# Designs tried in a protein design run: peptides against a protein of PDB entry 3EFO. Part 141

Target 1, 262 residues: chain A of PDB entry 3EFO
Amino acid sequence: SQLADLYKSCETDALINFFAKSAFKAVLHQPLKVIREILVNQTAHMLACYRKNCASPSAASQLILPDSMKVLPVYMNCLLKNCVLLSRPEISTDERAYQRQLVMTMGVADSQLFFYPQLLPIHTLDVKSTMLPAAVRCSESRLSEEGIFLLANGLHMFLWLGVSSPPELIQGIFNVPSFAHINTDMTLLPEVGNPYSQQLRMIMGIIQQKRPYSMKLTIVKQREQPEMVFRQFLVEDKGLYGGSSYVDFLCCVHKEICQLLN

## One batch from the design tools (peptide; made by RFdiffusion4, then SolubleMPNN)

Design b2_p17_3_s4 (from b2_p17_3, 7 letters changed)
Fold by OpenDDE base, seed 5:
Structure b2_p17_3_s4 (fold): chain B 262 residues (1-262), chain A 17 residues (1-17)
Amino acid sequence: as target 1 above (262 residues)
Amino acid sequence: VKITSEDLEDHTALTFS
C-alpha cells in the first residue's frame, strides 16, 4: 500500500533529530509536561497508524513496529529522559542550557550517537582482528563484574571496569598488577605497547574518527562513586533523575496505541 | 517487527538501519 511504502522510506534517525530539536525549541515557550505528552502522543499515533493500515492482523497484546521504525521507541525514550526535558533540580541550569545548545546544532549522525551510546565489550577483544567488537545494548544487565566495557556517545568516552575484571587485561591496559592499582584520575591510557593495549587504542581511535568533538576519556571502576555518572548513559535502564526504562516506555506506548485503536 | 517484553533480553544493540 501507499502507506506501507511511506513507512518503509521513513528515516528514523532524521525523525529523532527533528523531534529532539523541535522539543528543545519548544522548551522556551511550552511546559515540559506538555512537550513530553506531545512526543509520546506523536509516537503512539505513528505506530497506531501503521498497525491499523499496514500491519497484518495480530493479537491486541502485541506491539507491532515497522522495520524502518523498530528503534523509534527506544530513541524516543532516550530523548524524553534527557536533562533538558526532565529539568530536575539536581541538574544545574547551565548543564541544561549546554545540552540544549549542543543538540540544537547536532546533525543526524551526531544526535543518533548522542541519544544512544555505543557500548563495546572490550574484554572480548581479539587482538588478531581489526574488527570492532559487537556493541551491546545500553543496560546494566549487559555488564558483568568480570568484564571491561567502553562506552562512547560522541562527547564522552568511558572505560568501565568490573570489580572482578581479569588481572591480565588490567596489566595489559594499565600496566598495573590489579584493579586496586588503577588510577581513575587519568584521562589518557598509558602506552603499554602490548598487542591488547594497541588494539584498544586503535578501537578508541576508530570511534573518535569523523566526530566533531574530541571525546574525553573517563576511567570508571565498578561500585565507586564515578560509576553513577557512567550509569546515566545506560539509557535503556531507569534514569537516575527520572524517566522510564525502555520496557516501561514500551508498555506506556502500547497502552496509548490501544486507546487510539479501541 | 513484533516486540514483547521477553524479546528485549535477546536483542543486540539497537541501531538505525
Scores: peptide ipSAE 0.019, ipTM 0.608, DockQ to the pose 0.073
Fold by OpenDDE base, seed 2:
Structure b2_p17_3_s4 (fold): chain B 262 residues (1-262), chain A 17 residues (1-17)
Amino acid sequence: as target 1 above (262 residues)
Amino acid sequence: VKITSEDLEDHTALTFS
């Protein structure tokens, strides 16, 4: 059907960019609660329309998404959890204004990475490969105490180190003997010169190459206070200021879809 | 409504980069 073709041609990346800019523009004239409700409703309506008109018959318990919009909910949840759309007093007006202006000027590719960061398991690096490691889902469940992860969203870069990260990797990256010796005040990695360090720097370079902004590097130790900031970028988890986890959001969207179709 | 881990894992390519 023509409608099915429309959904096939839909690009989630462009859609999320549109919704983000629309919502962030609306912040100037509408209450945040209303904006959030509109975004959720629009998401549910689009997906409900697909299910009604395009999807094969399926159990009501199943969430049916077109391939082109399969990741729409996760990005929408990320958008909803952005500080611009949150009215918590802990979030300064300056921060909201800053984030708003950033997104308003972002292209489609930039907004993708901004809302859903790339999380790379650095501890799995093959020093002989120039290929980036496969990204993992942005959730605490994908981290490991033995691991080292690089997170980038186009504006910030975090190097997260598990408390049990291998000393050899720590030495390879930082040229220090242990986790305790890592200086988290550093914004640059030392040029240690070994293959592992070189590859990590290469990866960081590749990530930076595609971005218009120079990403600030923050070194984060697991269980230290700065980790709280890092965890805010684990967008599939529950947010600090009331944002839902991806699972919870999917449930919410699914329920709303069912209500629309009943 | 229960969303399973399998349902979530179907979203293998969450990043467009």
Scores: peptide ipSAE 0.020, ipTM 0.623, DockQ to the pose 0.085
Fold by OpenDDE base, seed 1:
Structure b2_p17_3_s4 (fold): chain B 262 residues (1-262), chain A 17 residues (1-17)
Amino acid sequence: as target 1 above (262 residues)
Amino acid sequence: VKITSEDLEDHTALTFS
């Protein structure tokens, strides 16, 4: 009961912030491999402890998570996939240093958004509603060729357009007749002035609110080269630099938990 | 919470409550 209460009161966002800063501090004196192993082990131990002491009986094949930490694995995977914890030659030392410094100074809310971006299907916008569209999971599987999506992680903002995105929306956002006419070199949306454009700008403004940095906007067309950069922010998918998908990571964590409980 | 592959497919978004 006491342990159960502990898990119920656990704030995953604060925990991820702590783990991130701890790991990024450890980079200065520990091998990256060791740091990654520690993070995985800590994740497994916490979840194993919950299962052992708090969870109701369940099939061994099931992964049981407390409500307060149900998203811990996905965020932990995002942390593990961060360039600071990866020793890949494709990632410059300067980039690692920059990212490390950024996270070390981030508050809980900032780190949450940084590790798991908001991905909004703006093609579903209701101009008559003040409600923001519900975010979707950060995976390519959630994108649609007919859709338009806004992604933000507190540092970067992307407007992704499917190859079959509605011309009407394109006209409303960009004031151009078709997908082909969209200039992806632009970093600002034109002030078209129609309700849809205004709504989109409002959403962008809300996302930008209370963020310490002004997010640069990148317009991305599906199947064009810059889309590869955008895809790196689909954090539930397999990483370009060796990071696992969320599903694969869950399997890994599950195996570790089973080993601890056997 | 019991997490299954089916649960993951049906989940809309993963965010902190």
Scores: peptide ipSAE 0.018, ipTM 0.599, DockQ to the pose 0.075
Fold by OpenDDE base, seed 4:
Structure b2_p17_3_s4 (fold): chain B 262 residues (1-262), chain A 17 residues (1-17)
Amino acid sequence: as target 1 above (262 residues)
Amino acid sequence: VKITSEDLEDHTALTFS
């Protein structure tokens, strides 16, 4: 159908950009609760429309997403969990204002990365490969105490180190013998010069490339205080400030869809 | 690198009870 074709051609990243800017504009004159409800309703309406008009018959208990919008819920949840829309007292007004202004000027590609960061398993790097490691989903469940992960959202870059991260990689990156010796106050990686270090620096450079803002690097050790900040970028997890996990959000959206269709 | 549907688990047929 014509409607089915529309959904096939739909660009989720563009929609998220639109919804983000619309919501962030609305913050100036509407209650946050209302804005969040509108976003959820819009999501549910879009998906309900697809199910009603495009999807094959299925059980009411099943959530049916069009291929073009498979990632819409996860991005929408990320948007809903942004500090601009949460407005928790733990987040300064200045920070919310700053992020609001940033997003209002972001293109589609920038906002996509901003709301759903790249999380790269650096411990899997092949120094002989020019390919970036495959990104993993932004959830603590995808981290490993034995792993090293690089997270980037276009504004911030984090190098997360598991407590049991390989000493050889620690040596390769920081030129120190162990996890305990890593100085987390550094904002730049040392010029170690070995292949692994060079590869990591290359990856960081690629990530930074074509981004409008220079991402500050934060080195994070697992189980240290700064990890709390890092975890806020694991956007599929339950938010510290009341945001839902992706799974919970999917359940919520499903219920809304069912309500719309019944 | 964009996050695409292929980068995530398939949620097109999740069942909730």
Scores: peptide ipSAE 0.034, ipTM 0.640, DockQ to the pose 0.275; fails the geometry check

Design b2_p17_4_s3 (from b2_p17_4, 10 letters changed)
Fold by OpenDDE base, seed 2:
Structure b2_p17_4_s3 (fold): chain B 262 residues (1-262), chain A 17 residues (1-17)
Amino acid sequence: as target 1 above (262 residues)
Amino acid sequence: GSVAIDLNNIEDYEPEV
């Protein structure tokens, strides 16, 4: 059917870019609560239409997505959790204005990375490989106290270090003997010159490639105060300022779809 | 094609990012 063809040709990254810009324009004229509700409703309507007209019958406990939109809920939740759409006094007008302007100028690829960061397990690096490590989901559940992770969203880069991260890796990256000796005020990694350091720098370089902005590096030690900022980029978790987890959002979307179809 | 997410076991869904 024509409708099935439409869903097949849909590009989630383009949709998210469109929804983001539309929503961020609407901020000037509509209450944030209304904008968020519209986004959820639009998502539910699109998916309800697919389930009704294009999908095979399925159990009520299943959320059915076209392949082209399999990550739509993830990105939509990230959009909904963006500071521009949150009505919290803790978020300054300047911050909202800044991020709004950034997104309004972003292309499809930029907005995709912006809303869902890459989270890379750096502690698993094969120094003999030129390939990037496989990204993990942006959730605290994917972190480990023994791990070192690099997070990038096109604007910021975070190097997160677990409290039990291997001393040999700490020395390899920072040229210091232990986790306690890491200076988190550092914005650049030292050029230690060993294979691990070189590989990490290469990875950072690859991530920086074709990005319109130079990403600021922030070094984050687990259980220190700056970690709270880092956790805001774990977009699948529950947001600090009232945003839903990915799981909660999926349930929310499913509920809305069921309400539309029943 | 379609993707089915089991809401009783959402943790198993791994989005491609």
Scores: peptide ipSAE 0.469, ipTM 0.896, DockQ to the pose 0.766
Fold by OpenDDE base, seed 4:
Structure b2_p17_4_s3 (fold): chain B 262 residues (1-262), chain A 17 residues (1-17)
Amino acid sequence: as target 1 above (262 residues)
Amino acid sequence: GSVAIDLNNIEDYEPEV
């Protein structure tokens, strides 16, 4: 059917880019609550239509997504939780305005990365490999106290270090003997020159490639105050300033779909 | 094709980013 073909051709990244720009434009004229409701309704309508017209019957406890939209909910949740669409006193008007303007000019690839960051387990690096480590889900549950993670969203880059990060990796990256000796005020990694350091720098370079903005590096130690900023980029978790976890949002979307089909 | 997510057991898959 034409409808089935439409869903097969849909691209979530393009949809999110469209919804983001539409929503961010609407911020100037509509209440944020209304904008968020519209986004949820649009998501539910698209998925309800698919379930009704394209999907096979399934259990009531199942959320059915076309392959082309299998990650639509997670990205939509990220959009809904963006500071531009949240009215919180902790976020300055200037910051919201800044991010709004940035997204309004972003292409599909840029907005995709912006809403759902890359989170790379750097502690798993093979210095003999030219391959990037596989990204993990942007959730605290995927972090490890023994791990080192690089997060990038096209605007910011974070190097997160677990409290039990391997000393050998610390030495390799920072040329210091332990976690405690790492200076988090640095915005650049030292040029240590060993294979691990070189590999990490290469990865950072690859991430920076074809990005319109130079990403500032922030070094974050687990359990230190600046980690709170880093955690805001773990977009699948419940946000500090509100918004649902990915799991909660899936339930919300499912409920809306069921209501539409009743 | 389609993906069926059981809300009682959320499928753990990596987003395509």
Scores: peptide ipSAE 0.444, ipTM 0.884, DockQ to the pose 0.645
Fold by OpenDDE base, seed 3:
Parts: structure tokens; C-alpha cells; sequence
Structure b2_p17_4_s3 (fold): chain B 262 residues (1-262), chain A 17 residues (1-17)
């Protein structure tokens, strides 16, 4: 059907870019609550239409997504939780305005990365490989106390270290003997010069490549105060300021779809 | 095609992002 073809042609990254810019344009003229409600409604309507007209019959307990939109809900949730649409006490008016303007000019690739960061398990690096490690989902559940993770969203870069990070990797990256010795005030990694350090730098370089802004590096130790800032970028988790987890959002979308179809 | 997410097993749903 024509509708089926339409859904097949959709691209989630393009949709999110569109929704973001549309919502951010409306911020100056409509209440944030209304904007968020509109976004949820639009999402539900699109998916309800698919379920009604394109999808095979399925149980009412199932959320059905076209392949082209299989990750739409997670990105939409990220958009809804963004500080431009969901105000946070720690975010100044100027910062909110700045982010709004940035997104308004972002291309599809930039906005995708901005809303859903890359989270890379760098503790799994093979120094003999030129391939980047596979990104993991942006959730605390994917972190490991024994792991080291690099997070980047095009504007910020974080190096997160588990409390039980391997001393050999800490030595390789920071040239210090243990986790406790790492200085989190640094914004640059030392030039250690070993293969692991070089590989990490290469990865950071690749991530920085083709990005319009230089990402400042923040070193984050697990269970230290700055980790709270880092956790805000774990976008699939429940937000501190009223944002839903990815799972909760899926349930929310499903309920709204059911309401539309019943 | 389509993806079916069972709400009872949402924790297991992990599409490529």
C-alpha cells in the first residue's frame, strides 16, 4: 500500500531532526508542556496509523514498530528529556538558549549524535585493531565497575572510569598506578605513548572528526560527584527531573496508541 | 518488516541505535 511504502521510506534520524527543530521553534510561542504533549501525540499517531493500516494483526500487549522507526521511540524520549523542552534547575537560560540555537542549525547526523550519545567500552580495545569498539546503549545498566567508557554527543566528551577499572589500563591511559591517583580536573589525557594510549587517542580523534565543535574532555570517576553530570547523558535511564526511561516511554507510547485505536 | 515489542519483556528489546 501507499502507506506501507511511506513508512519504509522513513528515516528515524531525519524524523528526529525534524521533530527537534519543529519543537524548538515552538518553544518561544508555546508552553513546554504543550510541546511535549504534541510530540508524544505525533509519535503515537504515526505508530497507530501503522498498526491500523500496515501491520499484521498482533496482540494488544505488543507495540508494533515499522523497521524504519524501530529506534524512533528512544530518540523521541531523548528529545523530550532535552533541557530545551524539559527545564532543569542547573541549566541556565543562556545555556538553554544556546542549545536551542545549536540544534536549530544541526544536520541529521549531528542531531542524532546530540540526542543519543555514543558510549564506547574502551576497556575492550584491541590495540592491534583499527576498528572502533561497538557502542553500547546509553544506560547505567551497560556500565561496568571494571570498565572504562568514552561518551560523546558532539558537544561533550566524557571518560568514565569504574571503581574497579583495571590498574594496567589506568596506567596505560594516565600513567598513574591506581584509580585513586587519577586527577579528574584534567581536560586532556597525558601523552603516555604506549599502544593503548595511542589507540584511545586515535578513537577520540575519530569521534572528534567531522564534528563542528571541539568536545571538551571530562574525566569522571564512578561514585564521585561529577558522575551525576555524566549520568544525565545516559539517556535511556530515568531522568532526575521528570524524564522517563526508555522502557517507561515505550509503555507510555503503547498506551496512547491503544487509546487512539480503541 | 516490523518489530514487535512485548511489553512484558521490554527489558530485552535492544534495537541498534
Amino acid sequence: as target 1 above (262 residues)
Amino acid sequence: GSVAIDLNNIEDYEPEV
Scores: peptide ipSAE 0.485, ipTM 0.902, DockQ to the pose 0.861; fails the geometry check
Fold by OpenDDE base, seed 5:
Structure b2_p17_4_s3 (fold): chain B 262 residues (1-262), chain A 17 residues (1-17)
Amino acid sequence: as target 1 above (262 residues)
Amino acid sequence: GSVAIDLNNIEDYEPEV
């Protein structure tokens, strides 16, 4: 059908870019609550229409997504949790204005990475491999106290270290004997010169390639105060300012779809 | 094609991000 063909042609990254710019423009003229409701309603309407007209019959307890929109909910939740759309006094006007301006100028690829960061398990690196490690989902559940993770969103880069990170990796990256000796005030990794250090630097270089802005590196130790900033980028979890988890958002969307189809 | 998400076991859903 014509409608089925339309859904097949949709690109989620382009849709999110459009929704983000539309919402951020509307912030100047509409209440934030209304904007968030519109975004949820638009998402629910698109998916309800698909379920009704394009999808095969399925159980009412299932959420059905077309292949072209299988990541739409997670990105939409990230958009809804952005500081520009949150009505919290803890968020400064300057920060909201800054992020609004940034997103308004972003292309499709930039906004995709911005809303859903790349999270890489660096502790699993094979120094003999030239391939990037497979990204994991942006959730605390994917972190480990024994692990080291690199997070990048096109603007910021974080190197997160678990409290039980392997001493050999710490020495390989920082040339210090233990976790306690790592200086988190550093914005650049030392040039240690061993294969592991070189591999990590190569990965960071690849991530930086073709990005319009130079990403600032922040070193984060688990259970230290700066980790709170890092956790804001674990976008599938509940936000610090009351945003929903990915799971909660899926339930919300499903409920809205059911209301539309009943 | 389509993806069916079981809301009782959402943890098994791995989005292709």
Scores: peptide ipSAE 0.458, ipTM 0.892, DockQ to the pose 0.761

Design b2_p17_5_s1 (from b2_p17_5, 9 letters changed)
Fold by OpenDDE base, seed 5:
Structure b2_p17_5_s1 (fold): chain B 262 residues (1-262), chain A 17 residues (1-17)
Amino acid sequence: as target 1 above (262 residues)
Amino acid sequence: VKISESRGEDHVLLTFS
C-alpha cells in the first residue's frame, strides 16, 4: 500500500532533525508546554496510523514500532529532554540560546549524534582489530564498575572509568598503576605508546574525523563529582532536570496511541 | 515498568509489564 511504502522509506534521523528544528523555532512564539504536547502527539499519531493501516492486528497492550521508526521514540524523548524545551531555573538563558542555535544549524547526521551519543565499551577492545567496538545503549544500566567507556555526541567526548577498572588497562591508557592515580584534569591522553593506547587514540581519531567541531575530552572517574555531568548524556535514563526515562516515555506514547485508537 | 521486546516481520513489538 501507499502508506506501507511511506513507512518503509521513512528516515528517522531526518524526522528528528525536522522535529528538532521545528520545535526550536516554535519556542519563539509558542509556550514550551504546547510544543512538548505537539511533539508527543505527532509521535503518537504517526505510530497510531501505522498500527491502524499498516500493521497486522496485535494485542492492545503492545506498542508496535515499524523497523524504520524503531529508534524514533528514543530520539524524540531525547529532544523533549533537551534544555531548550525544558522550563527549569537551573538552566541559564545563555545555555538555552546556545543549544538552540547549535541544533538549528545542524545537519541530519550531526543532530542524530547530538541527541543520541555514541557510547563505546573501551574495555572490550581487541588491539588486533581495526573495528570500532559495538556501541551500547546510553544508560547507566549498560555501565559496569569494571568497565571503561568512551562517549561522544559530536561536541563532547568523555572517557568514563569504573571504580574497579582493570589496572592493566589503566596502565595501558594513562601509564599509572591504579585508578586513584589518574589525573582527571587532563584533556589529552598521554602518548604511552603501547598497542592499547594506540588503539584507543585511533578510535578517538576516527570519531573526531567525522565531526565538524573539535570535541573536548573529559576524563571521568565513577563516583566523583564530575560524573554527574557525564550522566546527563546517558539519555535513556531519567533526566537531571525532570525529563522522562526512555521507558517512561514509551509508556506515555503507548497510552496516547490507545487513546487515539480506542 | 519493564518492557520486553519481540520481533515481527517488519516491526518490533514492545510489551509492558
Scores: peptide ipSAE 0.583, ipTM 0.954, DockQ to the pose 0.916
Fold by OpenDDE base, seed 3:
Structure b2_p17_5_s1 (fold): chain B 262 residues (1-262), chain A 17 residues (1-17)
Amino acid sequence: as target 1 above (262 residues)
Amino acid sequence: VKISESRGEDHVLLTFS
């Protein structure tokens, strides 16, 4: 059908770019509550339409996502949790204005990365391979105390270290003997020169490539204060300012779809 | 809430528990 073809050709990253710019434009003339409601309603309506007209019958207890929109809910939730759309006094007007302006000028690739960061398990690096490690979902559940992870969203870069991260990797990256010796005040990695360090630097370089802004590096130790900032970029988790987790948002969307179809 | 995922022909099914 015509609708089925439309859903097959849909690109979520382009949709999110559109929704983001539309919402951020609307902020100037509409209440934030209304904008958020519109975004949720649009998401629910699109998925309800698919369920009604394109998908094979399934239990009402199930949420059906077309392949092209498999990650639509997670991106939409990220958009809804962006500071521009939040009515929180803790968020300065300048910060809202800054991020609004940034997104308004972002291309599809930029906004995709901005709303959903890359999270790479650096501890799994193979120095014999030129391939980047596969990104993991942006959730605390994907972190491990034994792991080292690199997060980037096009504006910021974080190197997160678990409390039990391998000392050999710590030495390879920082040239210090242990986790406790890592200086988190640095914004640049030392040029240690070993294969692992070189590989990590290569990865960081690849991530930085073709990005319009130079990403400042923040080194984060697990269970230290700066980790709180890092955790805000784990966008599938519950937000600090009351934003829903990915799972909670899925439930919300599912309920809305059911209401539309019943 | 826990979500389980299964595949359809051209879609993903999410079941909530």
Scores: peptide ipSAE 0.585, ipTM 0.954, DockQ to the pose 0.922
Fold by OpenDDE base, seed 4:
Formats: structure tokens, sequence, C-alpha cells
Structure b2_p17_5_s1 (fold): chain B 262 residues (1-262), chain A 17 residues (1-17)
């Protein structure tokens, strides 16, 4: 059917870009609560339509996502949790205005990265490989106290160090003997000159490549105060300012779909 | 709540537990 073909050709990244810009435009003349509701409703309607018209029969307890929209809910949740749409007193008006302006000018690729960051397990690097490590889901559950992770969203770059990060990697990256010796005030990695350091720098360069903004590097130690900022980019987790976890959002969407179809 | 994923021919099924 035409509808089935439409879903097969759907580009979720384009949709999220559209929804983001539409929502961010709407904030100028509509209440945030209404905007958020519209976004959820639109998500539910799209998926309900698929379930009704395209999907094979399935249990009502299951959420059906077409392949083309497999990641739509997670991105939508990220959009809903953006400071532009939250209206929390903890978020300054200037920050909201700034991010609104940024997103309004973002292309599809930029907004995709912005809403769902790349989170790379740097501790898994093979110095003999030119391949980037596979990104992991942006959740604290994917972090490890023994791990080192690089997070980038096109605007910010974080290097997160677990409290039990391998000393050899710390030495390789920072040329210091231990986690405690890492200076988190640094915005640049030292040029240590070993293969691991060079590889990390290369990865950072690749991530920075073709991005419209130069990403400032923030070194984050686990359990230190700056980690709170980092955790806000773990977008699948429950938001600090009331945003839902990805799982909770999926439940919400599922319920709304069922409501639409029953 | 945990979710489990299974595959259909052109879709993903998410089951909540």
Amino acid sequence: as target 1 above (262 residues)
Amino acid sequence: VKISESRGEDHVLLTFS
C-alpha cells in the first residue's frame, strides 16, 4: 500500500529535525505544555497509524515500531527533554534562547547528533585499528567505573573517566600516574605522543570533522560535581528536570497508541 | 520496567515487563 511504502521510506532524522524546528518556533506563541502534548500526540498518531494500517497483528501489550521509525521515540523523548521545551526555573532564559537559535539553523545531521549524542567507549580502543569504537546508548547503565567514554553532541565534547579507569590509559591520555592526578580544568588533551593518545586525538578529530561548531572539551571525573552536567547528556535516562527516561516514554507512547486505537 | 525487543519482517516489537 501507499501507506506502507511511506513508512518504509520514512526518514526519522528528517522528522525529528522538522518536529524540533516546529516546536521551537511554536514556543513563541504557544504554552510549552501544549507543545509537548502535540509532540507526543504526533508520535503516537504516526505509530498508531502504522499499527492500524501496516503492521501485522500483534499483542496489545507490545509496541510496534516500523524499522524506519525504530529510533523515533528515543529522539522524540530527547526533543521533549530539551531545555527549550522544559521551562524549568533552573534553566536560564538565555540558555533556552541560545539552544533554540542553534537548533533552528541545524541541518538534519546536526540536529540528530544534537539530540542524541555519540557516546564512545574510549577504553576499548585498539591502537592498531582505524575504526571508531561502536557508540553505546546514552545511559548511565552503559557506563563503567572502569571505563573511559567520549561524548559528543556537536556542541559539547566530554571525556568521562570512571573512578577505576585503567591507570595505563590515564597515563596514555594525560601522562599522569592516576585518576586523582587528572586536571579537569583542562580543555585540551596533552600531546603525550603515544599511540593511544594519537588515536584518541584522531577520533576526536573525526568527530569534530564537518561539524559547524567547534566542540569544547570538558574532562569529567566520575563522582565529581561536573559529572552532573555530563549526565544530562545521557538522554535515555530520567531527566534532571522532570523528563522521562526512554523506557518510561515508550510506555507513555504505547499507552497513547492503545488509547487511539481502542 | 524493562523492555525486550523482537523482530518482525519490517518492524520491531517492544514488550514491556
Scores: peptide ipSAE 0.552, ipTM 0.950, DockQ to the pose 0.909
Fold by OpenDDE base, seed 2:
Structure b2_p17_5_s1 (fold): chain B 262 residues (1-262), chain A 17 residues (1-17)
Amino acid sequence: as target 1 above (262 residues)
Amino acid sequence: VKISESRGEDHVLLTFS
């Protein structure tokens, strides 16, 4: 059917870009609550339509996602959790205006990275390999106290360090003997010159490549106060300002689909 | 709530438990 073909050809990154810009334009004329409801409704309707017209019968307890939209819910949740769409007093008007302006001018690739960051486990780097480490899901559950992770969203770059990060890696990256000696006020990595440091710098360069903005580097230590800022970029987790986790959002979408179809 | 994933022919099935 034409509908089935439409779902097969769907590009989630393009959709999220469209929804983001549409929503961010709408904030000028509509209440944020209404905009969020519209986005959720649209998501549920698209998936309900697929379940009804395209998908094979499945248990009501299951959420069905077409292959082309496997990551649509997570991106949509990220959009919904963006400060532009949140009416929290903790979020300044300036911040909302700034991010709104940025996203309104973003291309598909830019917005994709912006809403769902790359999170790389750099503690697993193989200096003898030309392959970059595989990105992990943006959730605290994927972090480890023994790990070091690089997060980038096209605007910001974070280097997160677990409290039990390997001293040898800390030495390799920062040229200091331990976690406690790392200066989190620095915005540049030192030129240590060892293979690990060079490879990390290469990775950072690759991430920066073709990005319109130079990403500021922030060093984050686990269990220190600034980690809270970093955690906001773990977009699959529950947000600080009432945003849902990915799991919670999936449950919400599933329930709404069931309501539409039953 | 935990979610388990399984594959359909052209879709992904998410089961909540």
Scores: peptide ipSAE 0.575, ipTM 0.953, DockQ to the pose 0.919

